# Ledger of designs, part 29: peptides against a protein of PDB entry 3NZW

Target 1, 212 residues: chain A of PDB entry 3NZW
Amino acid sequence: TTTLAFRFQGGIIVAVDSRATAGNWVASQTVKKVIEINPFLLGTMAGGAADCQFWETWLGSQCRLHELREKERISVAAASKILSNLVYQYKGAGLSMGTMICGYTRKEGPTIYYVDSDGTRLKGDIFCVGSGQTFAYGVLDSNYKWDLSVEDALYLGKRSILAAAHRDAYSGGSVNLYHVTEDGWIYHGNHDVGELFWKVKEEEGSFNNVIG
Target 2, 222 residues: chain B of PDB entry 3NZW
Amino acid sequence: QFNPYGDNGGTILGIAGEDFAVLAGDTRNITDYSINSRYEPKVFDCGDNIVMSANGFAADGDALVKRFKNSVKWYHFDHNDKKLSINSAARNIQHLLYGKRFFPYYVHTIIAGLDEDGKGAVYSFDPVGSYEREQCRAGGAAASLIMPFLDNQVNFKNQYEPGTNGKVKKPLKYLSVEEVIKLVRDSFTSATERHIQVGDGLEILIVTKDGVRKEFYELKRD

## One batch from the design tools (peptide; aimed at target 2 Y5)

Design b2_p15_8_s1 (made by RFdiffusion4, then SolubleMPNN; from b2_p15_8, 7 letters changed)
Fold by OpenDDE base, seed 2:
Parts: structure tokens; C-alpha cells; sequence
Structure b2_p15_8_s1 (fold): chain B 212 residues (1-212), chain C 222 residues (1-222), chain A 15 residues (1-15)
């Protein structure tokens, strides 16, 4: 898996691959690694598919209960804390989760929290999570600027996942791309890595390790 | 060290059509190199136009299917005989599987039915309850032999329109029930040739708006 | 007492 999220002047970009594996077996190329918790809040998935899918769905329920009880959307801080507290209770039980909780509230603005199954909870502006994270960071860190246009930021997110899909055997399939603003998240499509690779190679003159 | 799990072999396969879905399984049950049964059905009609199979360790599979069938009954009791939708069934099965996260059911589960729009639906599960809706999925012993074939013949992977120099992919289209059944039969006959844990018989459950139909075909018995 | 960990089960999907 390779997931990433970063803050910039235009909000948050979230980009993820779609491959799942079971050892050397490619179990799926079409996994949805982003949960849409509410119109303003996303969760990303890396690690055990069931652990992530189950507990982030559970988190969605807790977030909805918060809205019903408090008549206000849950904060990104509170949502991420709920998940962090839950996984910490299971510390040592063998859960495998690397998650990002990304969202926008009027109180917080655009916010990203990293949460993993070790109980780590970090707020930050840039995270890459998964087996391909270092490959994504290589591209992302080299081109990231706070002042990126929305178009450039979307491309950078997509391009960073593509780089990881190219080098990480456990990442691939497609790129799912999101832009989070004060008006909520916007889905920017599913981009097949095979088609995207050749397009990007041609347009950029990149990926010269592959002869066309 | 004692292993609480067995492996009863076999293979299952689900394919979704436009207005139907198919879930098929061989009828061989094995332990190690011994055939326990040449006809032990592992694909079940669970009611509400949902068919289910949990392939791997048969004791766990049977337990899971039994629990799900019971869940369907209770759903009717609690919700005035409301039909359980396939997506709700998938979520319920996730909870059944994940409820044993720390002593999992050793099975690959597939369900098939129609979604709320009447479109064919196949859901596949790992042993601990991750699930995905897919157009097709193979599970069990010969899944690695069948799944690449389905990628090519159901999802048209690596196929391009002739004369386009590989620039235009073969368009996705739904397959007819007859075409799907042909693919299922070819999958299982081929798997039987190359895998000792697959054979004897093939049972296919076809789900349409009119209900569940069963078909049976002989496989090699060697 | 905490029960021993379950045996490894193949087939888990990893993201």
C-alpha cells in the first residue's frame, strides 16, 4: 500500500493506491483505501485490510453518533483520538493499521492526523503511509510547496502514488484522488496505473528506466 | 504443535452478470491426500436471494454459513420480514468474521446475489472480514489458477481492440448467463486437471430476480 | 490468563 495526504494553500490532497496482497499473491487491484466518513472527513487505510476496514467503519459510526448527540460535526482531532484510543486498547493484540484522518472543520481548518496500531497519533502537514511510503516521499518532498495550485497539488498527489506503484511491489492498481476543502471532499477519480504510467512517461519524459 | 485448523480443499467461484449472479463450487472434500467425499455441497442458498460459500476449513465454513442463515432469520423477526439486501448481508458477514478476529474462521467467503437495483453482485471476504464487491472472484485451492483466467475473460484484462496498436482496450461488457456458465465450467475443468484438491462435481447456483437455480456437472474423479 | 496467540492463518489481505 501507498497512501498520502498533505496540506497546502488550497486545502488537503489525499491520494491512495488500490492494491491488496496476501503474501506474493495480488488479492485485488481495486480496493477502496479511503473511507468517506462524512462530507468533510476522510480516513485512509494501510496494513491489515480487515482491521482498517472494520475499525474505520466503526469510527464512522462513532462520528455519526457524535453529530447526533452534540448536533455538531466531530472535529478531526476528536475523530482521530477516538480511533487512537480504540487501537491503543488493543495494543499487543496484533492489529495492523496505518491510517490518516483527514478533514476540514471551521474550528480547525484543514487537518491531518496520522494514527497507527501502535497507538501513535500525530498531527502534521504531510504524511505518506504504507510499504511504498518512501517512494512517495521521494517525489512528494521534492516537489511540495505550500503555494501549489489545486491542479498542481492534485497532480503531485497522483504522481507520488504512481512513483510508489512503480517501485513498490505491494502497491499498484489505480490511484484514487481526493481534494478536501472547506466545502468538503471532492473525489477526483480513479486513475489506472498502467494507463497513467504511459501517459505521464510521455508527457514528462520521465520513467526512463523503462524503454517504451 | 497442534494445529486447530484443517484444510478440506475445494474451490469456489463467483461471477456477477448484469441482472444475475453465479456462485459455483466443486463438491470434493479432502483431508491431506484422501478424498472424504465426492459430493459435499459447499454453496448454499441462504434465503433472500443470497447464496454463500465459505471455502477452506469445512468445520469453520459450515459454522459461518449456519450463523449467517440464523442471522437472516433474526433479521426477518426483528424487521418485519424485510428482505436482507446483499450489501447488508456483506456487512453482517464482516461482523461474523471479525468477531473471531483473534481465532479466525479459516475460510475464504464469497456471496452472490442482486443489489438493490437488480444488478448482479459478488462480495468476497478474507478470513477476518475484509470485504469487497467485485465482478468476479475465485477462492480456495485453485484460486491462483482460476483468478488470472477470470481477469482475462470477465474483466478483459490485457485485451485490446484489433488494429489499434494496443491503444484501445477491449470495452467492458456484461456477459450472458450462458457465457458465464461456460467460463465457470472451463475454469473448473481446467482447475481439476492441475489441482488434486479440485474435482468430482461442480455445483452452480444462479441467482436471478426469479430466485435461485442450481445446475450440476460432473468433473474428473481421479 | 491471556490465551496463547492463534496460529498464523494465511489469506489475510494486506493493504
Amino acid sequence: as target 1 above (212 residues)
Amino acid sequence: as target 2 above (222 residues)
Amino acid sequence: PVPPPPPPVPGFRTL
Scores: peptide ipSAE 0.389, ipTM 0.807, DockQ to the pose 0.073; fails the geometry check
OpenDDE base, seeds 1, 3, 4, 5: peptide ipSAE 0.384, 0.378, 0.382, 0.387; ipTM 0.798, 0.810, 0.802, 0.803; seeds 1, 3, 4, 5 fail the geometry check

Design b2_p15_8_s2 (made by RFdiffusion4, then SolubleMPNN; from b2_p15_8, 8 letters changed)
Fold by OpenDDE base, seed 2:
Structure b2_p15_8_s2 (fold): chain B 212 residues (1-212), chain C 222 residues (1-222), chain A 15 residues (1-15)
Amino acid sequence: as target 1 above (212 residues)
Amino acid sequence: as target 2 above (222 residues)
Amino acid sequence: PVPPPAPPVPGYRTL
């Protein structure tokens, strides 16, 4: 898996691959590694598919309950804390989760929290999570600027996942791309890695390790 | 150390059509190199136009299917005989599987039916309850032999329009029930040739708006 | 960060 999220002047970019594996077996190329919790809040998945899918769905229920009880959307801080508190109760039980909770509230603005199954909870501006994270960071860190245009930021997110899909055997399939703004998240499509690779190679003159 | 799990072999596959879905399984049940049964069905009609199979350790598979059937019954009791939708069934099965997260059911589960729009639906599960809706999925012993074939013949992977220099993919289209049945039969006959844990018989459950139909075909018995 | 290893159950899907 390779997931990433970063803050910039235009909000948050979230980009993820779609491969699942079982050892050397490619179990799926079409996994949805982003949960849409509400129109302003996303969760990303890395690690055990069931652990992430089950508990992030549960988190969605808790976020909805908060909204019903408090008559206000849950904060990104509170949502991420609920998940962190839960997984911490299971510490040592063998859960495998590397998640990012990304969202916008009027109180917080655009916000990203990393939460993992060790109970780590980190607020930050840039995270890459999964087996391909180092490949994604290589591209992302080399090109990241706060002042990126929305178009350039979307491309950078997509391009970073593509780099990871190219080098990490456990990442691939497609890129799912999101832009989170004050008006909520916007889905920017599913981009097949096979087609995207050749397009990017031609347009950039990149990936010269592969002879076309 | 004692292993609480067995492996009863066999193979299952699901394919979704436009207005139908199929779930098929061989009828061989094995332990190690011994055939326990040449006809032990493992694909079940669970009611509400949902068919289910949990392939791997048969004791766990049977337990899971029984629990799900019971869940369907209680759903009707609690919700005035409301039909359980396939997506709700998938979520329910996730909870059944994940409820044993620390002592999992040793099975690959597939369900098939129609979604709320009447479109064919196949859902596949790992042993602990991750699930995905897909157009096709193979599970069990020969899944690694069948799944690449389904990628090519259902999802048209690595196929291009002639004369386009590999620039235009073969367009996705739904397959007819007859075409799907052909693919299922070819999948199981070929798997039977190459895998000792697959054979004897093939049972196919076809789900349409009119209900569940069963078809049976002989496989090699060697 | 990298998540911890997945449970050693055959067929377990890892993202």
Scores: peptide ipSAE 0.418, ipTM 0.830, DockQ to the pose 0.077; fails the geometry check
OpenDDE base, seeds 1, 3, 4, 5: peptide ipSAE 0.408, 0.415, 0.411, 0.413; ipTM 0.818, 0.826, 0.827, 0.823; seeds 1, 3, 4, 5 fail the geometry check

Design b2_p15_8_s3 (made by RFdiffusion4, then SolubleMPNN; from b2_p15_8, 7 letters changed)
Fold by OpenDDE base, seed 2:
Order: sequence, then C-alpha cells, then structure tokens
Structure b2_p15_8_s3 (fold): chain B 212 residues (1-212), chain C 222 residues (1-222), chain A 15 residues (1-15)
Amino acid sequence: as target 1 above (212 residues)
Amino acid sequence: as target 2 above (222 residues)
Amino acid sequence: PVPPPAPPVPGFRTL
C-alpha cells in the first residue's frame, strides 16, 4: 500500500493506491483505501484490510453519533482521537493499521492526523503511509510547495502514488485522488496505473528505466 | 503443536452479470490426500435471493453459513420480514467474521445476489471480514489457477481492440448467463486437471429476479 | 510510518 495526504494553500490532497496482497498473491487491484466518513472527513487505510475497514467504518458510526448528539460535525482532532483511543485499547493484540484522518472544519481548517495501531497520533502537514511510503516521499518532498495550485497539487499527489506503484511490489492497481476544501471533499477519479504510467512517461519524458 | 484448523480443499467462484449472479463450487471434500466425499455441497441458498459459500476449513465454513442463515431469520423477525439487501448481508458477514478476529474462521467467503437496482453482485471476504464488491472472484485451493483466467475473460484484462496498436482496450461489457456458465465450467474443468483438491462435481447457483436456480455438472473423479 | 505486519494467517488481505 501507498497512501498520502498533504496540506497546501488550496486545502488537502489525498491520494492512495488500490492494491491488496496476501503474501505474494495480488488479492485485488480495486480496493477502496479511502473511507468517506462525511462530506468533510476522509479516512485512509494501510495495513490489515479487515482491521482498517472494520474500525474506520466503526469510526464513521461514532462520528455520526457525535453529530446527532452534539448537533455539530465532529472535529478532525476528536475523530482521530476516538480511533486512537480505540486501537490503544487493543495494543498488543496484533491489530495492523496505518491511517490518516483528513478533514476540514471551520474551527480547525484543513487538518491531517496520522493514527496507527501502536497508538501513535500525530498532526502534520505531510504524511505518506504504507510499504511504498518512501517512494512517494521521494517524489512528494522534492516537488512540494505550500503555494502549489490545485491542479499542480492534484498532479503531485497522483504522481507520487504512481512512483510508489512503480517501485513497490505491494502497491499498484490505480490511484484514487481526493481534494478536500472548506466546501468538503471532491473525488478526482480513479486512474489506472497501467494507463497513467505510459501517459506520464510520454508527457514528462520520465521513467526512463523502462524502454518503450 | 496442535493446529486447530483443517483444510478441506475445494474451489469456489462467483461472477456477476447484468441482471444475474452465479456462485459455483466443486463438491469434493478432502483431508490431506484422502477424498472424504465426492458430493458435499458448499454453496447454499440463504434466502432473500442471497447465495453463500465459505470455502477452506469446512467446520468453520458450515458454522459461518449457519450463523448467517440464522442472522437472516432474525432480521426478518426484527424488521417485519424486510428483505435483506446484498450490501447489508455483506456488512453482516463482516461482523460475523471480525467477531472472531483473534481466532478466525479459516475460510474464503463469497456471496452472490442482486443489488437494490437489480444488478448482479458478488462480494468476497478474507478470513477476518475485509470485503469488496467485485465482478468476479475465485476462492479456495485453485483460486490462483482460476482468478487470472477470470481477469482475462470477465474483465478483459490485457485485451485490446485489433488494429489500435494496443492503444484501445477491449470495452467492458456484461456477459450473458450462458457465457458465464461456459466460463465457470471451463474454469473448473481446467482447475480439476491441475489441482488434486478440485474435482468430482460442480454445483452452480444462479441468482436472478425470479429466484435461485441450481445446475450440476460432473467433473473428473480422479 | 509503516503499520505492523498483518496476522500471519494465509488469506488475510494486506493493504
């Protein structure tokens, strides 16, 4: 898996691959590694598919309960804390989760929290999570600027996942791309890595390690 | 050290069509190199136009299917005989599987039915309850032999329009029930030739708006 | 960060 999220002047970009594996077996190329919790809040998935899918779905229920009880959308800080507190109770039980909770509230603005199954909870501007994270960071860190246009930021997110899909055997399939703004998240499509690779190679003159 | 799990072999396969879905399984049940049964059905009609199979360790599979059937029963009691939708069934099965997260059911589960729009639906599960809706899925012993074939013949992977220099993919289209049945039969006959844990018989459950139909075909018994 | 390994049971899907 390779997931990433970063803050910039235009909000948050979230980009993820779609491969699942079971050892050397490619279990799926079409996994949804982003949960849409509400129109303003996303969760990303890395690690055990069931652990992430189950508990982030549960988190969605807790966020909805908060909204019903408090008559207000949950903060990104509170949502991420609920998940962090839950996984911490299971510490040592063998859960495998590397998640990012990304959202926008009027109180917080655009916000990203990293939460993992060790109970780590970090607020930050840039995270890459998964087996391909170092490949994504290589591209992302080399091109990231706060002042990126929305178009350039979307491309950078997509391009960073593509780099990870190219080098990480456990990442691939497609890129799912999101832009989070004050008005909520916008889905920017599913981009098949096979097609995207050749397009990017031709347009950039990149990936010269592949002859084609 | 004692292993609480067995492996009863076999293979299952689900394919979704436009207005139908199929779930197929061989009828061989094995332990190690011994055939326990040449006809032990492992694909079940669970009611509400949902068919289910949990392939791997048969004791766990049977337990899971029984629990799900009971869940359907209680759903009707609690919700005035409301039909359980396939997506709700998938979520329920996730909870059944994940409820044993620390002592999992050793099975690969597939369900098939129609979604709320009447479109064919196949859902596949790992042993601990991750699930995905897919157009096709193979599970069990010969899944590694069948799944690549389904990628090519159902999802048209690596196929291009002639004369386009590989620039235009073969368009996705739904297959007819007849074409799906052909693919299922070819999958299982081929798997039987190359895998000792697959054979004897093939049972196919076809879900349409009119209900569940069953077909049976002989496989090699060697 | 990298999450801890998935359970060591065959068939578990890892993201």
Scores: peptide ipSAE 0.402, ipTM 0.827, DockQ to the pose 0.070; fails the geometry check
OpenDDE base, seeds 1, 3, 4, 5: peptide ipSAE 0.396, 0.397, 0.399, 0.399; ipTM 0.819, 0.825, 0.828, 0.824; seeds 1, 3, 4, 5 fail the geometry check

Design b2_p15_8_s4 (made by RFdiffusion4, then SolubleMPNN; from b2_p15_8, 8 letters changed)
Fold by OpenDDE base, seed 2:
Structure b2_p15_8_s4 (fold): chain B 212 residues (1-212), chain C 222 residues (1-222), chain A 15 residues (1-15)
Amino acid sequence: as target 1 above (212 residues)
Amino acid sequence: as target 2 above (222 residues)
Amino acid sequence: PVPPPPPPVPGYRTL
């Protein structure tokens, strides 16, 4: 898996691959690694598919209960804390989760929290999570700046996942791309890695390790 | 060291059509190199136009299917005989599987039915309850032999329109029930040739708006 | 960050 999220002047970009594996077996190329918790809040998934899918769905329920009880959307800080508290209770039980909780509230603005099954909870501006994270960071860190246009930021997110899909055997399939603003998240499509690779190679003159 | 799990072999396969879905399984049950049964059905009609199979360790599979069938009954009792939708069934099965997260059911589960729009639906599960809706999925012993074939013949992977120099992919289209049945039969006959844990018989459950029908075909018994 | 390895259960899906 390769997931990433970063803050910039235009909000948050979230980009993820769609491959699942079972050892050397490609179990799926079409996995949804982003949960849409509410119109302003996303969760990303890396690690155990069932652990992430189950507990992030559970988190969605807790977030909805918060809204019903408090008559206000849950903060990104509170949502991420609920998840971190839950997984910490299971510490040592063998859960495998590497998640990012990304969202917007009027109180916080655009916010990203990393949460993993070790109980780590980190707020930050840039995270890459999964087996391909180092490949994504290589591209992302080399081109990131706060003042990116929305178009350039979307492309950078997509391009970073593509780089990871190219080099990480455990990442691939497609890129799912999101832009989070004060008006909520916007889905920016599913981009097949096979088609995207050749397009990017031609347009950039990149990926010269592959002969066309 | 004691291993609480067995492996009863076999293979299952689900394919979704436009207005139907198919879930098929061989009828061979094995332990190690011994055939326990040449006809032990592993694909079940669970009611509400939902068919289910949990392939792997048969004791766990049977337990899971039994629990799900019971869940369907209680759903009717609690919700005024409301039909359980396929997506709700998938979520329920996730909870059944994940409820044993620390002593999992050793099975690959597939369900098939129609979604709320009447479109064919196939859901596949790992042993601990991750699930995905897909157009097709193979599970069990010969899944590695069948799944690549389905990628090519159901999802048209690596196929391009002739004369386009590989620039235009073969368009996705739904397959007819007859075409799907042909693919299922070819899948299982081929798997039987190359895998000792697959054979004897093929049972296919076809879900349409009119209900569930069953077809049976002989496989090699060697 | 990288999540811990998944449980050693055959068929377990990893992301």
Scores: peptide ipSAE 0.406, ipTM 0.829, DockQ to the pose 0.077; fails the geometry check
OpenDDE base, seeds 1, 3, 4, 5: peptide ipSAE 0.395, 0.403, 0.397, 0.403; ipTM 0.815, 0.823, 0.822, 0.822; seeds 1, 3, 4, 5 fail the geometry check

## One batch from the design tools (peptide; aimed at target 1 A22 V31 G48)

Design b2_p16_1 (made by RFdiffusion4)
Pose (drawn by RFdiffusion4):
Parts: structure tokens; C-alpha cells; sequence
Structure b2_p16_1 (pose): chain A 212 residues (1-212), chain B 222 residues (1-222), chain P 16 residues (1-16)
């Protein structure tokens, strides 16, 4: 798995791969590793497929309950804490998840929280999570500027996941893109690496190793 | 020491058509190198036009299917006999499985039916509730032998339009019930040839707007 | 070898 989310001038970019594994067995190429908590909240998934899916879906129900009770959209900080505190209760039981809670509130602006099953909870501008995280860091860190256009930022996130899908035997399938502004998240499509790789290689001239 | 799990073999297969779906499984049940039964059904009609199979440790598979069938019964009791849609059944199964997160049902489960638009639907599950809707899925012992074949023959993977220089992908025309039954039978004759836990018989459950139908085919018994 | 100890990968946990 490879997931990333980063803040910039135009808000937040979220990109994930879609590969699921059972060891060296490719279990699926078409899994959704991003969950739409609500119109302004996204959650990313890495680690145990069932733990992530189950608890992040549950997180969505908890966020919805907050809105009914407080008559107000839940903050990114509080939403990430609900998951962080839940996972902490299970520390030592073997839950396995690397997660990112990304969203926007008038109160907080663009906000990103890294939350994992160790109970770690961190606010930051840039995170890459999963077995392919270092591959995505390599491309994303060396081309990142706060002042990226929405178009360039969307591409970098996409390109970074692609770099990870290429080098990490446990990442691949397709790339799912999102952009987060104060008007909520905008889905930017599902890009199959089967075609995205060759297209990027030709148009960019990169991936100069692999023979085409 | 005591091991609460065993492996009863078997292979299951699910394919979704435009307005139908199928869930197939061999009827052989095994323990180690012996055959417990040559005919022990492993795919079940659970009502509300849903078929399911939980393959792996059979005791767990039976307990799960039994618990789900009872779940559909209570769904009717608690919701004025409302039909349980396949998507709702899938989320329900997720909770049943995740409920044993710390002592899992050791099964790979697949369900089939039609969605609320009458389209064919297949859902497959991880032992602890991870699930996704898909066009086709092989589960069980020969899953590693069959799933590649389905990616090729059902979703036309790696196949291109001849003479397009590999530029144009083979279109995703959709399979009829006849063409699907062929792929299923071929899949199981192939699996019976290469996997020692697959054989004896093949039972297919076909689901349409008219309900659930069954077809049976013999397989090699060696 | 005991085949009860050699299950298929399809019945194992899925990871992202």
C-alpha cells in the first residue's frame, strides 16, 4: 500500500494506490483505500484491510453522531482523536493500521492528521503511509513547493503514488486522487497504472530504466 | 496442543452477469489426504435472492452461513418483512466476521445476487470482514489457479485489439449466462486437474430476478 | 507434509 496527503497553497492533495495483498498474493487491484467521512473529511487506509475498513467506517458513524448532537461539523482534530483514542484502547491486541485524516473546517483550515495503531497521532503538512511510503517520499519530497498549482499538486501526488506502485511489490493497481478545499473534497479519478505508467513515461521521459 | 482450526479444502467461484450472478463450488470435503465426502454442499441459498459460501475451515463456514441465514430471518422480523439487499447483506457479513476479530471464522466468503438495479453482483470477504464488490472471484484451495484465468477471460486483462499495436484494449463486452457457465465448468475441470483438494462434483447456483436455480456436474474423483 | 497446515493464501488476512 502507498498513501500520501500533503498541504499546499491550494489546499490538500490525497492520493492512494488500490492494491490488496495476502502475502505475495495479489488479492485485489481495485480496492478503495480512501473513505469519504463526509463532504469535507477524508480518511486514508494502510495496514490491515479489515481493521482499516471497519474502524474508519465506524469513525464515520461517530462523526455523524457529533453533527447531530452539536449541530456542527466535527473538526479534523476531534475526528482524528476519536480514531486515535479508539485504537489506543486496543493497544497490544494486534490492530494494524496506518491512517491519515484529512479535511477542512473554517476553524482549522486545511488539516492533516497521521494516526496509527500504535496510538501515534501527528498533525503535519506531508505524510506518506504504507509499505511503499519511502518511494512516494522520494518523488514527493524532491518536487514539493508550497506554491504548487492545484494542477501541479494533483500531478505530483499522482506521480508519487505511481513511483511507489512501480518500485514496491506490495503497491499498485490504480491511483485514486482527491483535492480538498474549503468547499469539500473533489474526486479526481481512478488512474490504472497499467496505462498511467506508459503514458507518464512517454510524456515525461522518466522511468528511463524500463525498456519500452 | 489444541488447534481450533482445520482445513477442509474445496474451491468456490462467483461471476456476475448483467442481470444474473453465479456462485459455484466443488462438492468435495477433505481432511489432510482423505476424502470426508464427495458430495457436501458448500454454496447456499440464504433467502432474499442471496447465495453464499464460506470456504476454508468448514465448521466456521457452517457457523457463519447459519448465523447469516438467521440474520436475514430477523431482518424481516424487525423491519416489516423488508427485503435484504445484497449490499446490506455484505455490510452485515462484515460485522459478523469482524465480531470475531480476535478468534476469526477461518473462511474466505463470497456472496452473489442482484443489486437494487437488478444488475448482477458478487461480494467477497476476507476472514475478518474486509470486503469489496467485484465482477468475479475465486475462493478456496484453487483460488490461486483460477483467479488469473478469470482476470483474463472475464475482465479481458492483458488482451488487446489485434493489429492495434497493443494500443486498444479488448472491449469489456459482457458475458451471457451460457458463456459464464462455460467458464465456470472449464475452471473447475482445470482446477480438478492440478489441485488434489478439488474434484468429485460441481454445483452452481444461478441467481436472476426469477430466483435461484441449481445445476450439477460431475468432476474427476481421483 | 500435513495439508491442514498448508492452507491457500485466499483464506488468509488481506493487507493494504
Amino acid sequence: as target 1 above (212 residues)
Amino acid sequence: as target 2 above (222 residues)
Amino acid sequence: PNLNEHPSDSVKWWWY

Design b2_p16_1_s1 (made by RFdiffusion4, then SolubleMPNN; from b2_p16_1, 9 letters changed)
Fold by OpenDDE base, seed 3:
Structure b2_p16_1_s1 (fold): chain B 212 residues (1-212), chain C 222 residues (1-222), chain A 16 residues (1-16)
Amino acid sequence: as target 1 above (212 residues)
Amino acid sequence: as target 2 above (222 residues)
Amino acid sequence: QNLQLNPSPSTQEWWL
């Protein structure tokens, strides 16, 4: 898995691959590693598929309950804390989760929290999570600027996942891309890595380790 | 150390069509190299036009299916005999599986039916309840032999339009029930040839708007 | 980022 999220002047970019594995077996190439919790809040998934799906879906329910009870959208801080508290209760039980909770509230603005099954909860501007995270960071860190245009930011997110998909055997399939603003998240499509790779290679003159 | 799990072999396969879905399984039940039964069905009609199979450790599979059937029953009691949708069934099964997250059911689960729009639907689960809707899925002993075949023949992976120099992919289209049945039969006959845990019989459950139909075919008995 | 391994009776569990 490779997931990433970063804040920039235009909000948040979230990009993820779609491969699931069971050992050396490619279990799926089409897994949704982003949960749309509400129109303003996303969760990303890395680690055990069931752990992530189950608990992030549960988180969605908790977030909805918050809205019903409090008559306001849950904060990104609170949503991430709910998940963090949950996984912390299971510490030592064997949950495997590396998640990012990304969203926008008027109070917080665009916000990203990293939450993992070790009980770590971090607020930050840039996170890459998964077996391919270092590959994604290599591209992302090299090109990241706060002042990126939305177009450039979307491309950078997509491109970073592509790099990870190329180098990490456990990442691949497609890139699912999101842009989060004050108006909510916008889905920017599913980009098959097989097609995207050749397009990017041609347009950039990159990936020269592969003969076309 | 105590190992509570067994492996009863077998293979299952689901394929969704436009207005139908199929879930198929062989009828061989084994332990190690011993055939326990040549006819032990593992694909079940669970009501509400949902068919289910949980392949792997048969005791766990049977337990899971029974629990799901019971869940369907209670759903009717609690919701005025409302039909359980396939997506809701999938969510329910996730909870059944994940409820045993720390002592999992040792099974690969597939369900098939029609979605609320009448389109064929196949959902597959890992042992602890991750799930995905797909057009096709193989599970069990010979899944690694069959799944690549399904990728090619159902989802047309690595197929291109002739004369396009590999630039135009073969377009996705739904398969007819007859085509799907052919693929299922070819899959299982092939798997039987190459895997000792697959054989004896093939039971196919076909789900349409008219209900569940069963077909049976003999497989090699070696 | 160390992710704890899931207790698994099988290699069939999906990983992301």
Scores: peptide ipSAE 0.405, ipTM 0.805, DockQ to the pose 0.256; fails the geometry check
OpenDDE base, seeds 1, 2, 4, 5: peptide ipSAE 0.380, 0.390, 0.397, 0.389; ipTM 0.785, 0.799, 0.795, 0.789; seeds 1, 2, 4, 5 fail the geometry check

Design b2_p16_1_s2 (made by RFdiffusion4, then SolubleMPNN; from b2_p16_1, 9 letters changed)
Fold by OpenDDE base, seed 2:
Structure b2_p16_1_s2 (fold): chain B 212 residues (1-212), chain C 222 residues (1-222), chain A 16 residues (1-16)
Amino acid sequence: as target 1 above (212 residues)
Amino acid sequence: as target 2 above (222 residues)
Amino acid sequence: QNLQDNPSPSTQEWWL
């Protein structure tokens, strides 16, 4: 898996691959590694598929309950804390989760929290999570600027996942791309890695390790 | 060292059509190299036009299916005989599986039916309850032999229009029930030839708006 | 009950 999220002047970019594996077996190429908790809040998935899917869905329910009880959307801080507290209670039980809770509230603005099954909860501007994270960081860190245009930021997110899909055997399938703004998240499509690779290679003159 | 799990082999396969879905399984049940039964059905009609199979350790599979059937029953009791939708069934099964997260059911679960729009639906589960809706899925012993075939023949992976220099993919289209049945039969006959844990018989459950139909075909018994 | 000592079907679990 490779997931990433970063803050920039235009909000948050979230990009994820779609491969699931069981050992050397490619279990799926079409997994949804982003949960849409509400129109303003996303969760990303890395680690055990069931752990992520189950508990992030549960988190969604808790966030909805908060909204119903408090008559306002839950903060990104609070949502991430709920998840963090939960996984911490299961510490040592063998949960495997690496998640980013990304969203916008009026109080916080665009916000990203990293939460993992070790109980780590980090607020930050840039995170890459998964087996391909270092590959994604290589591209992302090299090109990241706060002042990126929305177009450039979207491309950078997509391009970083593509780099990881190229180098990480456990990442691939497609890139699912999101832009989070004050108006909520916008889905920017599913980009098949097979097609995207050749397109990017041609347009950039990149990936010269592959002859084609 | 005591192993609480067995492996009863077998293979299952689900394919969703436009207005139907198919869930198929062989009827061989094995332990190690011994055939326990040549006809032990593992694909079940669970009511509400939902068919289910949980392939792997048969004791766990049977337990899971029984629990799900019971869940359907209670759903009707609690919700004035409301039909359980396939997506709700999938969520329920996730909870059944994940409820045993720390001592999982040793099964690959597939369900098939129609979604609320009347479109064919196949949901696949890992042992601990991650699930995905897909057009097709193979599970069990010969899944690795069948799934690549389904990628090619159902989802037309790696197929391109002739004369396009590989630039135009073969367009996705729904398969007819007859075409799906052919693919299922070819999948299982091929798997039977190459995997000792697959054979004896093939039971296919076809879900349409008119209900569940069953078909049976003989497989090699060697 | 800590069933950590039981064989896990970890090889069949999906990982992201």
Scores: peptide ipSAE 0.466, ipTM 0.807, DockQ to the pose 0.286; fails the geometry check
OpenDDE base, seeds 1, 3, 4, 5: peptide ipSAE 0.440, 0.443, 0.454, 0.446; ipTM 0.795, 0.806, 0.804, 0.800; seeds 1, 3, 4, 5 fail the geometry check

Design b2_p16_1_s3 (made by RFdiffusion4, then SolubleMPNN; from b2_p16_1, 7 letters changed)
Fold by OpenDDE base, seed 4:
Structure b2_p16_1_s3 (fold): chain B 212 residues (1-212), chain C 222 residues (1-222), chain A 16 residues (1-16)
Amino acid sequence: as target 1 above (212 residues)
Amino acid sequence: as target 2 above (222 residues)
Amino acid sequence: QNLQEQPSPSVLPWWL
């Protein structure tokens, strides 16, 4: 898996691959590694597929309950804390989760929290999470600027996942791309890595380690 | 060292059509290299036009299917005989699986039916409870032999329009029930040739708006 | 037999 999220002047970009594996077996190329908790809040998945899917779905329910009880959307801080508290209760039990909770509230603005099954909860501007995270960071860190245009930011997110998909055997399938703004998240499509790779190679003159 | 799990082999396969879905399984049950039964059905009609198979360790599979059937029963009691939708069934099965997160059911689960729009639906589950809706999925012993074939023949992977120099992919389309049955039969006959844990018989459950139909075909008995 | 039965990949948990 490779997931990433970063803040920039235009909000948040979230980009993830879609591969699931079982050992050397490619279990799926079409896994949804982003859960749409509400129109303003996203969760990303890395680690055990069932752990992430189960508990992030549970998180969605908790966020909805918050909204019903408080008559206000849950904050990104509170949502991430609920998940963090939950996984911390299971600390040592063997859960495997690397998640990012990304969203916008009027109170917080665009916000990203990293939450993992070790009990770590971090607020930050840039995170890459998964087996391909270092490959993504290589591209993302080299090109990141706060002042990126929305178009450039979307491309950078997509391009970073593509780099990881190229080098990490456990990442691939497609890139799912999101832009989170004050008005909520916007889905920017599913980009097949096979097609995207050749397109990017041609347009950039990159990936010269591959002949074709 | 005690191993609480067994492996009873077999293979299952689900394919969703436009207005139907199929879930098929061989009828061979094995332990190690011994055939326990040549006819032990592993695909079940669970009611509400939902068919289910949990392939792997048969004891776990049977337990899971029984629990799900019971869940359907209680759903009717609690909700005035409301039909359980396939998506709700999938969520329920996730909870059944994940309820044993720290001692999982040793099974690959597939369910098939129709979604609320009447379109064919196949859901697959890992042992711990992650699930995905797909057009097709193979599970069990010969899944690695069949799934790539399904990628090619159901999802038309790596197929291109002739004369386009690989620039235009073959368009996705739904397969007819007859085409799906052919693919299922070819899948299982081929798998039987190359995998010792697959064979004897093939049972196919076809779900349509009119209900569940069963078909049976002989497989090689080697 | 001397050969060990290998678990099917389908009965392994999925990882992301």
Scores: peptide ipSAE 0.469, ipTM 0.813, DockQ to the pose 0.749; fails the geometry check
OpenDDE base, seeds 1, 2, 3, 5: peptide ipSAE 0.460, 0.460, 0.468, 0.460; ipTM 0.797, 0.804, 0.807, 0.800; seeds 1, 2, 3, 5 fail the geometry check

